# Ledger of designs, part 249: peptides against a protein of PDB entry 3V4L

Target 1, 386 residues: chain A of PDB entry 3V4L
Amino acid sequence: GQPLAKDKVALLIGNMSYWEHPKLKAPLVDVYELTNLLRQLDFKVVSLLDLTEYEMCNAVDEFLLLLDKGVYGLLYYAGHGYENFGNSFMVPVDAPNPYRSENCLCVQNILKLMQEKETGLNVFLLDMCRKRNDYDDTIPILDALKVTANIVFGYATCQGAEAFEIQHSGLANGIFMKFLKDRLLEDKKITVLLDEVAEDMGKCHLTKGRQALEIRSSLSEKRALTDPVQGAPCSAEALVRNLQWAKAHELPESMCLKFQCGVHIQLGFAAEFSNVMIIYTSIVHKPPEIIMCDAYVTDFPLDLDIDPKHANKGTPEETGSYLVSKDLPKHCLYTRLSSLQKLKEHLIFTVCLSYQYSGLEDTVEEKQEVNVGKPLIAKLDMHRGL

## One batch from the design tools (peptide; made by RFdiffusion4, then SolubleMPNN)

Design b2_p24_6_s4 (from b2_p24_6, 10 letters changed)
Fold by OpenDDE base, seed 5:
Structure b2_p24_6_s4 (fold): chain B 386 residues (1-386), chain A 24 residues (1-24)
Amino acid sequence: as target 1 above (386 residues)
Amino acid sequence: PEIKPVDREELKKKYPDLVSMDPD
């Protein structure tokens, strides 16, 4: 019979906005494109941008709670990274310069924890450099990995080599994701699929002799990312996984706000990533006596680090949202919340209506507080313990 | 395939849109 997954879970991390290191661009598009493809493959996907060390640890811990016997686990990382003594390290955005293993997440430690879950397939896709970090001579004493089957590593580059991005029109794509996306939906054994991606990358004149896909596998079975999920969740654990994933992807409902002046505002929400949400406001009704009116969002929780200069933009692109702009309503004011993982409380903010009456020179303001609860990833309480 | 050391200055001159994801 066709192999079945008990469930399919993916964690995608894209680090770009480093504090002490050069900023990247490719992880934005690469995490977004991979999220959409894995959703078509019936994966439960958590997609996170710009995580600190603590936030990355908590994201991995929450991901490991979704893993169980016969579950397919996929971890994707795009960002800065290094490889010392065959150990791969993912670099958080708050990592010092120079970074060390104590400031970074070891992929082989995560693999050990995934193996303890008796997963049906473990896939690591590492879109990072694999150069040695000469500032860290620490050899992690990893406990002996269990001799388990069904592990696959796809490294975007070879040991001691760099990974590259192509920058066009302010966006970028990783070379690895560019070729992976064209094949990811194919009903093939995952190692065969990655071998074909490696052959396609090997034809690329940009990366020839600079970057090459490396595949490491202990996959003894025919397993594919297309393998169907085993039917209705009958176990308590499967119901918990489904509920936990649904919580991490629940948007606030669109609201119709009514002001005393008779203006009606539609407040809407869109997910760009599991930790990135766009808020948009539109005027849906205006009395004829009101000549001008605008609806601004303000008074956000301090934990979100929202600069008012970057809020209430006339286009999604002016907020830094280039990917979901086609799916958003037009003629709104847009605000991008890029750090929902930092939210400790309910998302409470103010909608401020500024308006002018015909024949009055003075601008009038009305304010309404809005509580939307914990949106998206904020429902998982990624800061549990601080 | 044989991977060679990257000359970043030569690379940037030849392919200005191709950027390393290495911090160094």
Scores: peptide ipSAE 0.352, ipTM 0.820, DockQ to the pose 0.868; fails the geometry check
Fold by OpenDDE base, seed 2:
Structure b2_p24_6_s4 (fold): chain B 386 residues (1-386), chain A 24 residues (1-24)
Amino acid sequence: as target 1 above (386 residues)
Amino acid sequence: PEIKPVDREELKKKYPDLVSMDPD
C-alpha cells in the first residue's frame, strides 16, 4: 500500500534581522511560501521569524514534543550558518561577532533527538551557507547517531560553498526556495523530488558554478511529502499533538468595540507567521455629528518592544507586512506585532478613539483596554526558563 | 561543473540582485 504518515509536522525558522551580522531578506518570503505549500500538504506548520538562541532552542523543543512514532518531521532553516567537520550550525539573530558553536544550534544534535522519537521520516532543508567558520575550532563530539533509514538532508549549497538570494523590488527569494516551490507539491519520493530541484538549479545561469543542491539520504522507503495522514487521531499522543499545534495557531476573535460617542470600531487579527500578527482597526459606525475619527492601538506589553512610529499605519506594507496585505480588509489602521514568542503575559493593549464633532475645534479622546489572551505562539510560553 | 570561490565584486557587477547569504 502507499505509505501513511501518522501525522506531518514542520518547523520553519527564518532569521534575517541579525544584531551583529548582515541582514538577510529571503527568509521572510521563503518561510511564508513554504508554510503555504506545506499546509496544502496537510503539515502542521510552525513558522517563526528572527529567533534568539534561547528562542530557537525552545522552538526545537516544542517541535520535538510534536514528533512521535511514524510522524513525518520537517525542519526548514533559512539564515546565516556554517559547517564545521560535517556538522551544520544555524546562527541565531543575537549571535555575537564572531559566533561559535556555543552560540548556535547544531542540526545533527536536533537529528539525534528526532531519531529518539521513532519518526517515520526526518527531512532537513537547510537554506544557509556551508562555509567553515575559522573562529570556531570546536569539534562537536556527537555521540554516534542511530542508523535510521528515514533521513533526508536537502542542503541549498555544497560543502564549503555559499547560498544566494535574489533581491527584487525590496523582497527576495532564496535560490533554493525558488526551485523547491515549483516541485514541492509533486507526488514523488522526497529524494527524487530534491534531485529534480537539483537539476533545475544546475540549469540556471545564476547558480551554475556557484551554488548546487546537495542531497544526503538514508531513506530506503518510498516516502513523499504528499503521503496521506493516517485517519482520525486515535492515540492520546496524536490528540495532544493536535491540541498543542492548534494552541500555537489560535488567533484572537474579531471584536466590536462601542464608544460613548456612539462610534463602533471593528478590531481584527491576522497571522503572518506563528510569531507575527497584524492588528487592524476600522470604523464600522460613525454618528453624523462626528466629522473625523481615528482608532489607534497603544500601551502594548513591554516584552514586545513595539516602536509607536511603526504602529497604526494606513497600509499593511508600511508596517513591513507585504505578504498578507491582499487578504486584509482595506481602509484600516494596521499594526504588526513581531516577536510574539517574547510575550510573557496576556496581550493587553489600549484602543484609543480620537474624534472631532462638527463645529468644535478640539479633538476628543476615548480609550478602552482590550485583553486578547495569549495569541498564536505566545500560548506555548517559549520563554519558560528566563 | 566545479563550484569555485565567488568573486563578490565581479558577481555584483554581473548580477546586482544576486546577494550572498554569507556574513563575510
Scores: peptide ipSAE 0.370, ipTM 0.848, DockQ to the pose 0.837; fails the geometry check
Fold by OpenDDE base, seed 3:
Structure b2_p24_6_s4 (fold): chain B 386 residues (1-386), chain A 24 residues (1-24)
Amino acid sequence: as target 1 above (386 residues)
Amino acid sequence: PEIKPVDREELKKKYPDLVSMDPD
């Protein structure tokens, strides 16, 4: 019969805002585009930007909790990385300069843990450089991997080579994602699909002789990313997994705030990623005696590190939110919360209404505190180990 | 095809929008 997945789960990590290393741009768009494609393939997708070492470890642990017997697991990483002795290392945003294996996540260690879950398919898509790190002389003694015949690696580049991004008009795509996205929805064995992506990338004049896709596979079965999920939840564990994933993707409900002056504000929320949320405010009712009014958000939890200079923008793009701006309501003030993984408590903030009456020179302010609970990834309490 | 070491300065002149994801 057609292969069935018990479930399909993906973790996508895009690191771009490095502290001690050159900043990247492509991981933003690449994680977003891949998230949307994998959702069309019925994957449960966790998408995370700009993770520290600790946050990356916790994201991998939470991903491994979603894996079980016959589940398809996909890990995508876009960021800085290296390869020493055939081991791939993903570099967190807080990695020192120079970084070592002790500051990085080893992909082969994650693979070992995925094999312990008896997964139906393990796919790694690694959009990073594969140069040797000469500052790390550590030879990792990895335990022998199990022979599961269900592993696929898609490396954006060859061993010892660089991966590249294309920066155009403020947005960038990785070269790998540029070709992968055009084929990802095809009903083909995943290795055949990646071979076709490798051929398409090999025709590109930008990457010819600089970057080439490498595929490593033990996949003995005809498995595709299009393989249907088994319809009935077969176990209590499958129901728990579905509920846990749903909690990590639950947005706050839109609110209608009423101020004493008679102004009504709509407060809305949109997810850009599992750890990135846009807050937007709009004036939905204004008394005629109020000539001007604006609704600002302020007093955010210190854990979110929100610069007030980047809050309350007249466009989503001014916040750095280029991807979801089409799906957002127009004529709002927008604030981007990019670090929801850092939120230990409930998201409590103030909505400040600044307004002016006709014939009064002085601006009046009214404030209302809002508690929206733990939005998105903040529900997983990724910090419980501290 | 053999992947050659990338001359980043030559590459930046030829393709200003093509950026390496390498930290070095």
Scores: peptide ipSAE 0.327, ipTM 0.785, DockQ to the pose 0.857; fails the geometry check
Fold by OpenDDE base, seed 1:
Structure b2_p24_6_s4 (fold): chain B 386 residues (1-386), chain A 24 residues (1-24)
Amino acid sequence: as target 1 above (386 residues)
Amino acid sequence: PEIKPVDREELKKKYPDLVSMDPD
């Protein structure tokens, strides 16, 4: 029969906003596009942008909690990275300059932990450079990995080579994702799919002689990303996994706020990523005596590092939200909450209505506090261990 | 094909929109 996955789980990490390193752009689009494709493949996807070392460790730990016997695990990473002695290191956004192995996540250590879960398939898609880091003299003593015939690495580039992004019109795609996305939905053995992606990349004049896909596999079975999930979650572990994933994707309900002046606003929420949410406000009712009114969001938890200069924008794009803007209501004020993984408490914020009456020069303000609980990834308590 | 070290200055002249993801 066709192989069945017990479940399919993916962790996608895109690091762009480095503190001490050059900023990237491609990981934004690449994580988003891959998330949408993997969701069409019935993957439970956690998508995270701009993680610190600690947040990356916790994201991996939470991902490993979703893995179990016969589950398909996929890890995608886009960001800075290096390879020393055949060990791949993912660089967190808070990594010092220069970074070392102690500041980074070793992919082969994650693989070891995935193998302990008796997974049905382990896929790593690494959209990072594979140059040696000459500042890292650490030889990782990897304990003897279990010999499992279910591992696939898709490296965006060869060992010792660079990965590239294409920056066009303010958006960027990684070269790897550009070719991967066109084939990812194909019902093929994952190694065959990646070989076809490698051939497509090999025809590209941009990358020819600069970047080539490398496939490393022990996969002896015909496993595909299209393999159906085994039917209704019959195990307690499968129910827990479904509940844990659902928690990480629960948006706040849309609210209608009523002010004393008789203005009604709609407060809405949209997920861009598991750790990135857009808040939008719209005026849905205005008394005729009120000539102008705007509903601003303010007083966010300090843990979110919300710059008021980037809040309450007239377009999603002005917040940095280029991907979900088509699915958002028009004529709102938009605020992008990045870094929801930093939220320790409930998301409490103020909605401030500023308005003007006909024939009065002075603006009036009314405020309402809103508590939306822990949205999205903030429900997973990615702070476990501080 | 052989993968060679990239001259970033030559690359930037030829393909201005192609950017290395290398931090160096």
Scores: peptide ipSAE 0.413, ipTM 0.885, DockQ to the pose 0.852; fails the geometry check

Design b2_p24_7_s1 (from b2_p24_7, 7 letters changed)
Fold by OpenDDE base, seed 2:
Structure b2_p24_7_s1 (fold): chain B 386 residues (1-386), chain A 24 residues (1-24)
Amino acid sequence: as target 1 above (386 residues)
Amino acid sequence: SQQPTVIHLPDGSVLQSFAPAISP
């Protein structure tokens, strides 16, 4: 019969905004597009941008809690990285220069932990460089992996080689994602799908002799990303997993705020990623005596590190949101919260209404405090271990 | 210093490496 997945879970990490390293651009688009494709494949997707070492460790721990016997696990990483002694290291955004293995996450350690969960399939898609780090003399003592015939690595490049992004005037994919996205929905064994992606990449004149896809697999069964999820969640573990994922993806409900002057504001929320939310405000009712009226959001929790200069923009793009702008209502003020993983408390902020009456020169302000609880990934309390 | 490989393409596009700049 067709193989069934007990469930399908993906963790996607895109690191771009490095502190001590060159900034990247492709991981933004790559994580977003891959998220949408994996959702069409009935994956539970956690998508995270710009994680510190600590935040990456916690994201992996939360991902491992979603894994169980017969579950398909997919880890995607786009960012800086290296390979020493056949071990792949993902570089967090707070990694020092030079970085060492102690500042990075070892993918083979994550694989070991996934094997302990008795997963049905383990897929690693590593869109990172595989050059040796000559500043790290640490030989990783990895415990022996269990012999499981269910592992697939898709490396964006060969051992000792670089992975690249194409920088144009606009947003562009990394080279690996550019070809992967065209085939990801195909009902094929995952190793066959990746082999076809490798052939497509090999035809690209831009990457010849610079980047080539490497596939490493122990997969003995015909497993595909298209494999259906086995039935309704009947186990207690499946219910817990579904609830945990649902909590991490719950948006605040849209609110209608009423001010004393008779102005009504719609306050809305949109998810760009599991740790990135857009707040938008719109005037839905204005008394005729009010000639000018704007609704600003302010007084955010300090843990979110929100620059007021980037808040309350007339377009999503001015906030740095280029991907979800088509799905957002028009004629709002937009604010992008890009670090929801840092939120320790409830998201409490102020909506400030600034308005002017006809025939009065003075601007009037009214304020309302809004508590929306813990949105999206902030429900997982990724900071509980400090 | 290993600087990240930046490759200028004939079409004016730039390939940027995902290799970090390692300062010596």
Scores: peptide ipSAE 0.278, ipTM 0.801, DockQ to the pose 0.844
Fold by OpenDDE base, seed 4:
Structure b2_p24_7_s1 (fold): chain B 386 residues (1-386), chain A 24 residues (1-24)
Amino acid sequence: as target 1 above (386 residues)
Amino acid sequence: SQQPTVIHLPDGSVLQSFAPAISP
């Protein structure tokens, strides 16, 4: 019979905004597109951008809490990385220059922890470079992996080689994701699917002799990403897993704010990623005596590091949100909160209504404080211990 | 120093490596 997954869980990390390293662009698009595809495959997806070392460790820990016997686990990473002694290291955005293994996450350590969960399938999709880091002399002593015969690595490139993105005017995928996305929904054994992706990449003149997909697998069963989730009565563990995932993806409810002047504002929320939320405001009612009014959001928690220059934009794109703009209401002011993992407290902010009466030159302001609790990933308290 | 490989394409696009610039 076709294998069944007990559940399917994915952690997607895209690191772009490095402090001490060249900035990337493709991980934004790659994580977003892969999230949408994996959701169509009935994966529970946690999608995270621009994580520090500590935040990456916590994201992996939370991902491991979603894993159990027979669960399919998928880890995708797009960003800077290296490979020393056959160990793959994902580079956090706060990694020093030069970075070492102590500043990075070892994928094989994550695999060990996944094997302890008795997962049904372990898939690693690593869109990173595999060059040796000569500044890291550390030989990680990894414990021997269990023989589980349920492991697949898709490396965007060969050992000692580089992975690339195409930088042009606009949004583009990394080379790996460009080909992966076209086949990801196919009902094929995951190793066969990745082999077809490797063939498609091999036909690309841009990457020929520069980047080639490497598949490393120990997969004894015909497992596919399309394998259905078992509809068996949810064990207590499956209920806990579903609740934990749901907790990390709960948006604030939309609010209707009423101001003393009689203006009504709709405040809405949209998820771009598990740690990235768009706030949007719209004027839904305006008294006729008010000729002009705008609703600004301000006074955000300092831990979110929100630049006011990028807040309250007339388009999502002006906030740096290029992907969800089609699904957002039109004619709003938009603000992008890109670091919800940094939120230590409840998300409290001010809605400021600036308005003008007919025949008065001066603008009037009214303010309301809004508490929306902990949105999305902020409910996991990924800063516990800092 | 390993500088990330940057490849300029004839169409004006750029292949940017995911390799960090490791400063010496």
Scores: peptide ipSAE 0.279, ipTM 0.805, DockQ to the pose 0.897
Fold by OpenDDE base, seed 3:
Structure b2_p24_7_s1 (fold): chain B 386 residues (1-386), chain A 24 residues (1-24)
Amino acid sequence: as target 1 above (386 residues)
Amino acid sequence: SQQPTVIHLPDGSVLQSFAPAISP
């Protein structure tokens, strides 16, 4: 019979805004494109940008809570990385220069923990460099992995080689994701799919002799990312998993705010990633005596590092939101919250209505405080212990 | 500081390496 997944869960991490290392661009688009494709494949996807070491550890821990016997687990990483002694290290955005294994997440340690969950399939897609870090002489003493015959690695490059992004017209894609996205929805054994991606990448003149896909697998069964999820979750464990994922993806409900002047504002929310939310405001009703009227959001929690100069933009693109702009309502003011994982408390902010009456020169302001609880990933309290 | 490997292509596209610029 066709293999069945008990469930399908993916963690996607894209690190680009490094503190002590060169900034990347591709992880933004690549995580977004892969998220949309994996959602079409009925994966529960957690997508996170620009994580610190501590935030990455917590994201992996929360991902492992979504894993169970017969669940398909997929980890994607795009960012800086290295490989020492056959161990792959993902570099957090706060990693020092030089970084060491103690500042990084070892993929093989994550694999060990996934094997303890008795997963049905373990897929790692690593869009990072595989050069040796000569500043880290640490030999990880890893315990022998269990022989589970359900592991697949897709490395964006060969051992000792670099992975690249291609920048064109202000956007960038990883070379790996550029080819992976064209095949990802195919109903094929995952190793066959990746082999076809390797052939497609091998035809690319841009990366010839610089980057080539490496596939490492022990997958003995014909498992595909297209494999259907087993029917109704009958176990308490499956209910807990579904609730945990749903908790991390709950948007605030849209609100209609009424001001004393008779102006009505629609406040809306959209997810770009599990840790990135767009807030938008629109005037839905205005008394005729009010000639000018704008609704600004302000007074955000300090933990979010929101620069007011980047808030309340006339387009989503001016916030840095190029990906979800088509799905957003038009003629709003837009604000991008890009670090929801840092939110320790409820998201409380002020909606400030600035308006002018016909025949009055003075601008009037009315303010309302809004509490939207913990949106998206902020519900997981990824900073518990800092 | 090693500069990131940046390759300018004839078509005006730019390849950037995901290799970190490790400072000695």
Scores: peptide ipSAE 0.294, ipTM 0.798, DockQ to the pose 0.771
Fold by OpenDDE base, seed 5:
Structure b2_p24_7_s1 (fold): chain B 386 residues (1-386), chain A 24 residues (1-24)
Amino acid sequence: as target 1 above (386 residues)
Amino acid sequence: SQQPTVIHLPDGSVLQSFAPAISP
């Protein structure tokens, strides 16, 4: 019969906004495009941008809690990285310069933990450099991996080589993702799919002799990303997993706020990533006696580090949201919350209405506090260890 | 600071390496 996945779970991490290292651009689009494709493949996808070491560790721990016997696990990483002694290290955004293995996440350690879960398939897609870090002389004492025949690595580049993003006309994509996305939905054994991606990359004149895909696999079975999920969750653990994932992807409900002056504001929410949410506000009703009326959001939790200068923009693009702008309602004010993983408490903020009556010179303000609970990834309490 | 490997292509595209620029 066709192989069945007990479930399919993916963690996608895109690190761009490094503190001590060059900023990247491609991970934004690459994580977004891959998220949408994996969702079409019935993966439970957690997509996270710009994680610190601590946040990356917690994201991996939460991902590992979603894994179980016969589950397909996929880890994608786009960002800075290195390879020492055949161990791949993902570099967090807060990594020092120079970074060491102690400041980074070892993919082979994650693989070990995935093998303990008896997963049906382990896929690692690593869009990072594989150059040696000469500043890290640490030989990782990795415990012996179990001998399993269900591991696939897709490395964006060869050992000792660089991976690249391509910037064109203000957009940037990873070279690996550029070719992977065109084939990811194909009903093929994952190693065959990746081999075809490697051939497509090998034909690219831009990266010829600079970057080449490497496939490392022990996969003895015909497993594909298209393999159907086994029907209704039969175990308590599967129900818990489904509920936990659903909680991490639950948006706040849209709200209609009514002010004393008779103005009505629609407040809405959209997910760009599991840790990135857009808030949008629109005036849906205005009494005729009110000549001017503006609504804005303010008083966000300090943990979110929201600069008021970047809030309440007339377009999603002015907030740095280029990907979901087509799906958002028009003629709103938009605010992008890019660090929902940092939220310790409920998301409480103020909607402020500023308005003027016909024949009055003075501007009047009304305020309403809004509590939307813990949106998206904030429900997982990624800070439980602080 | 080592600058990231940046390659300007004839078509105006730019390749940027995912290699961190380690400051010596």
Scores: peptide ipSAE 0.299, ipTM 0.797, DockQ to the pose 0.759

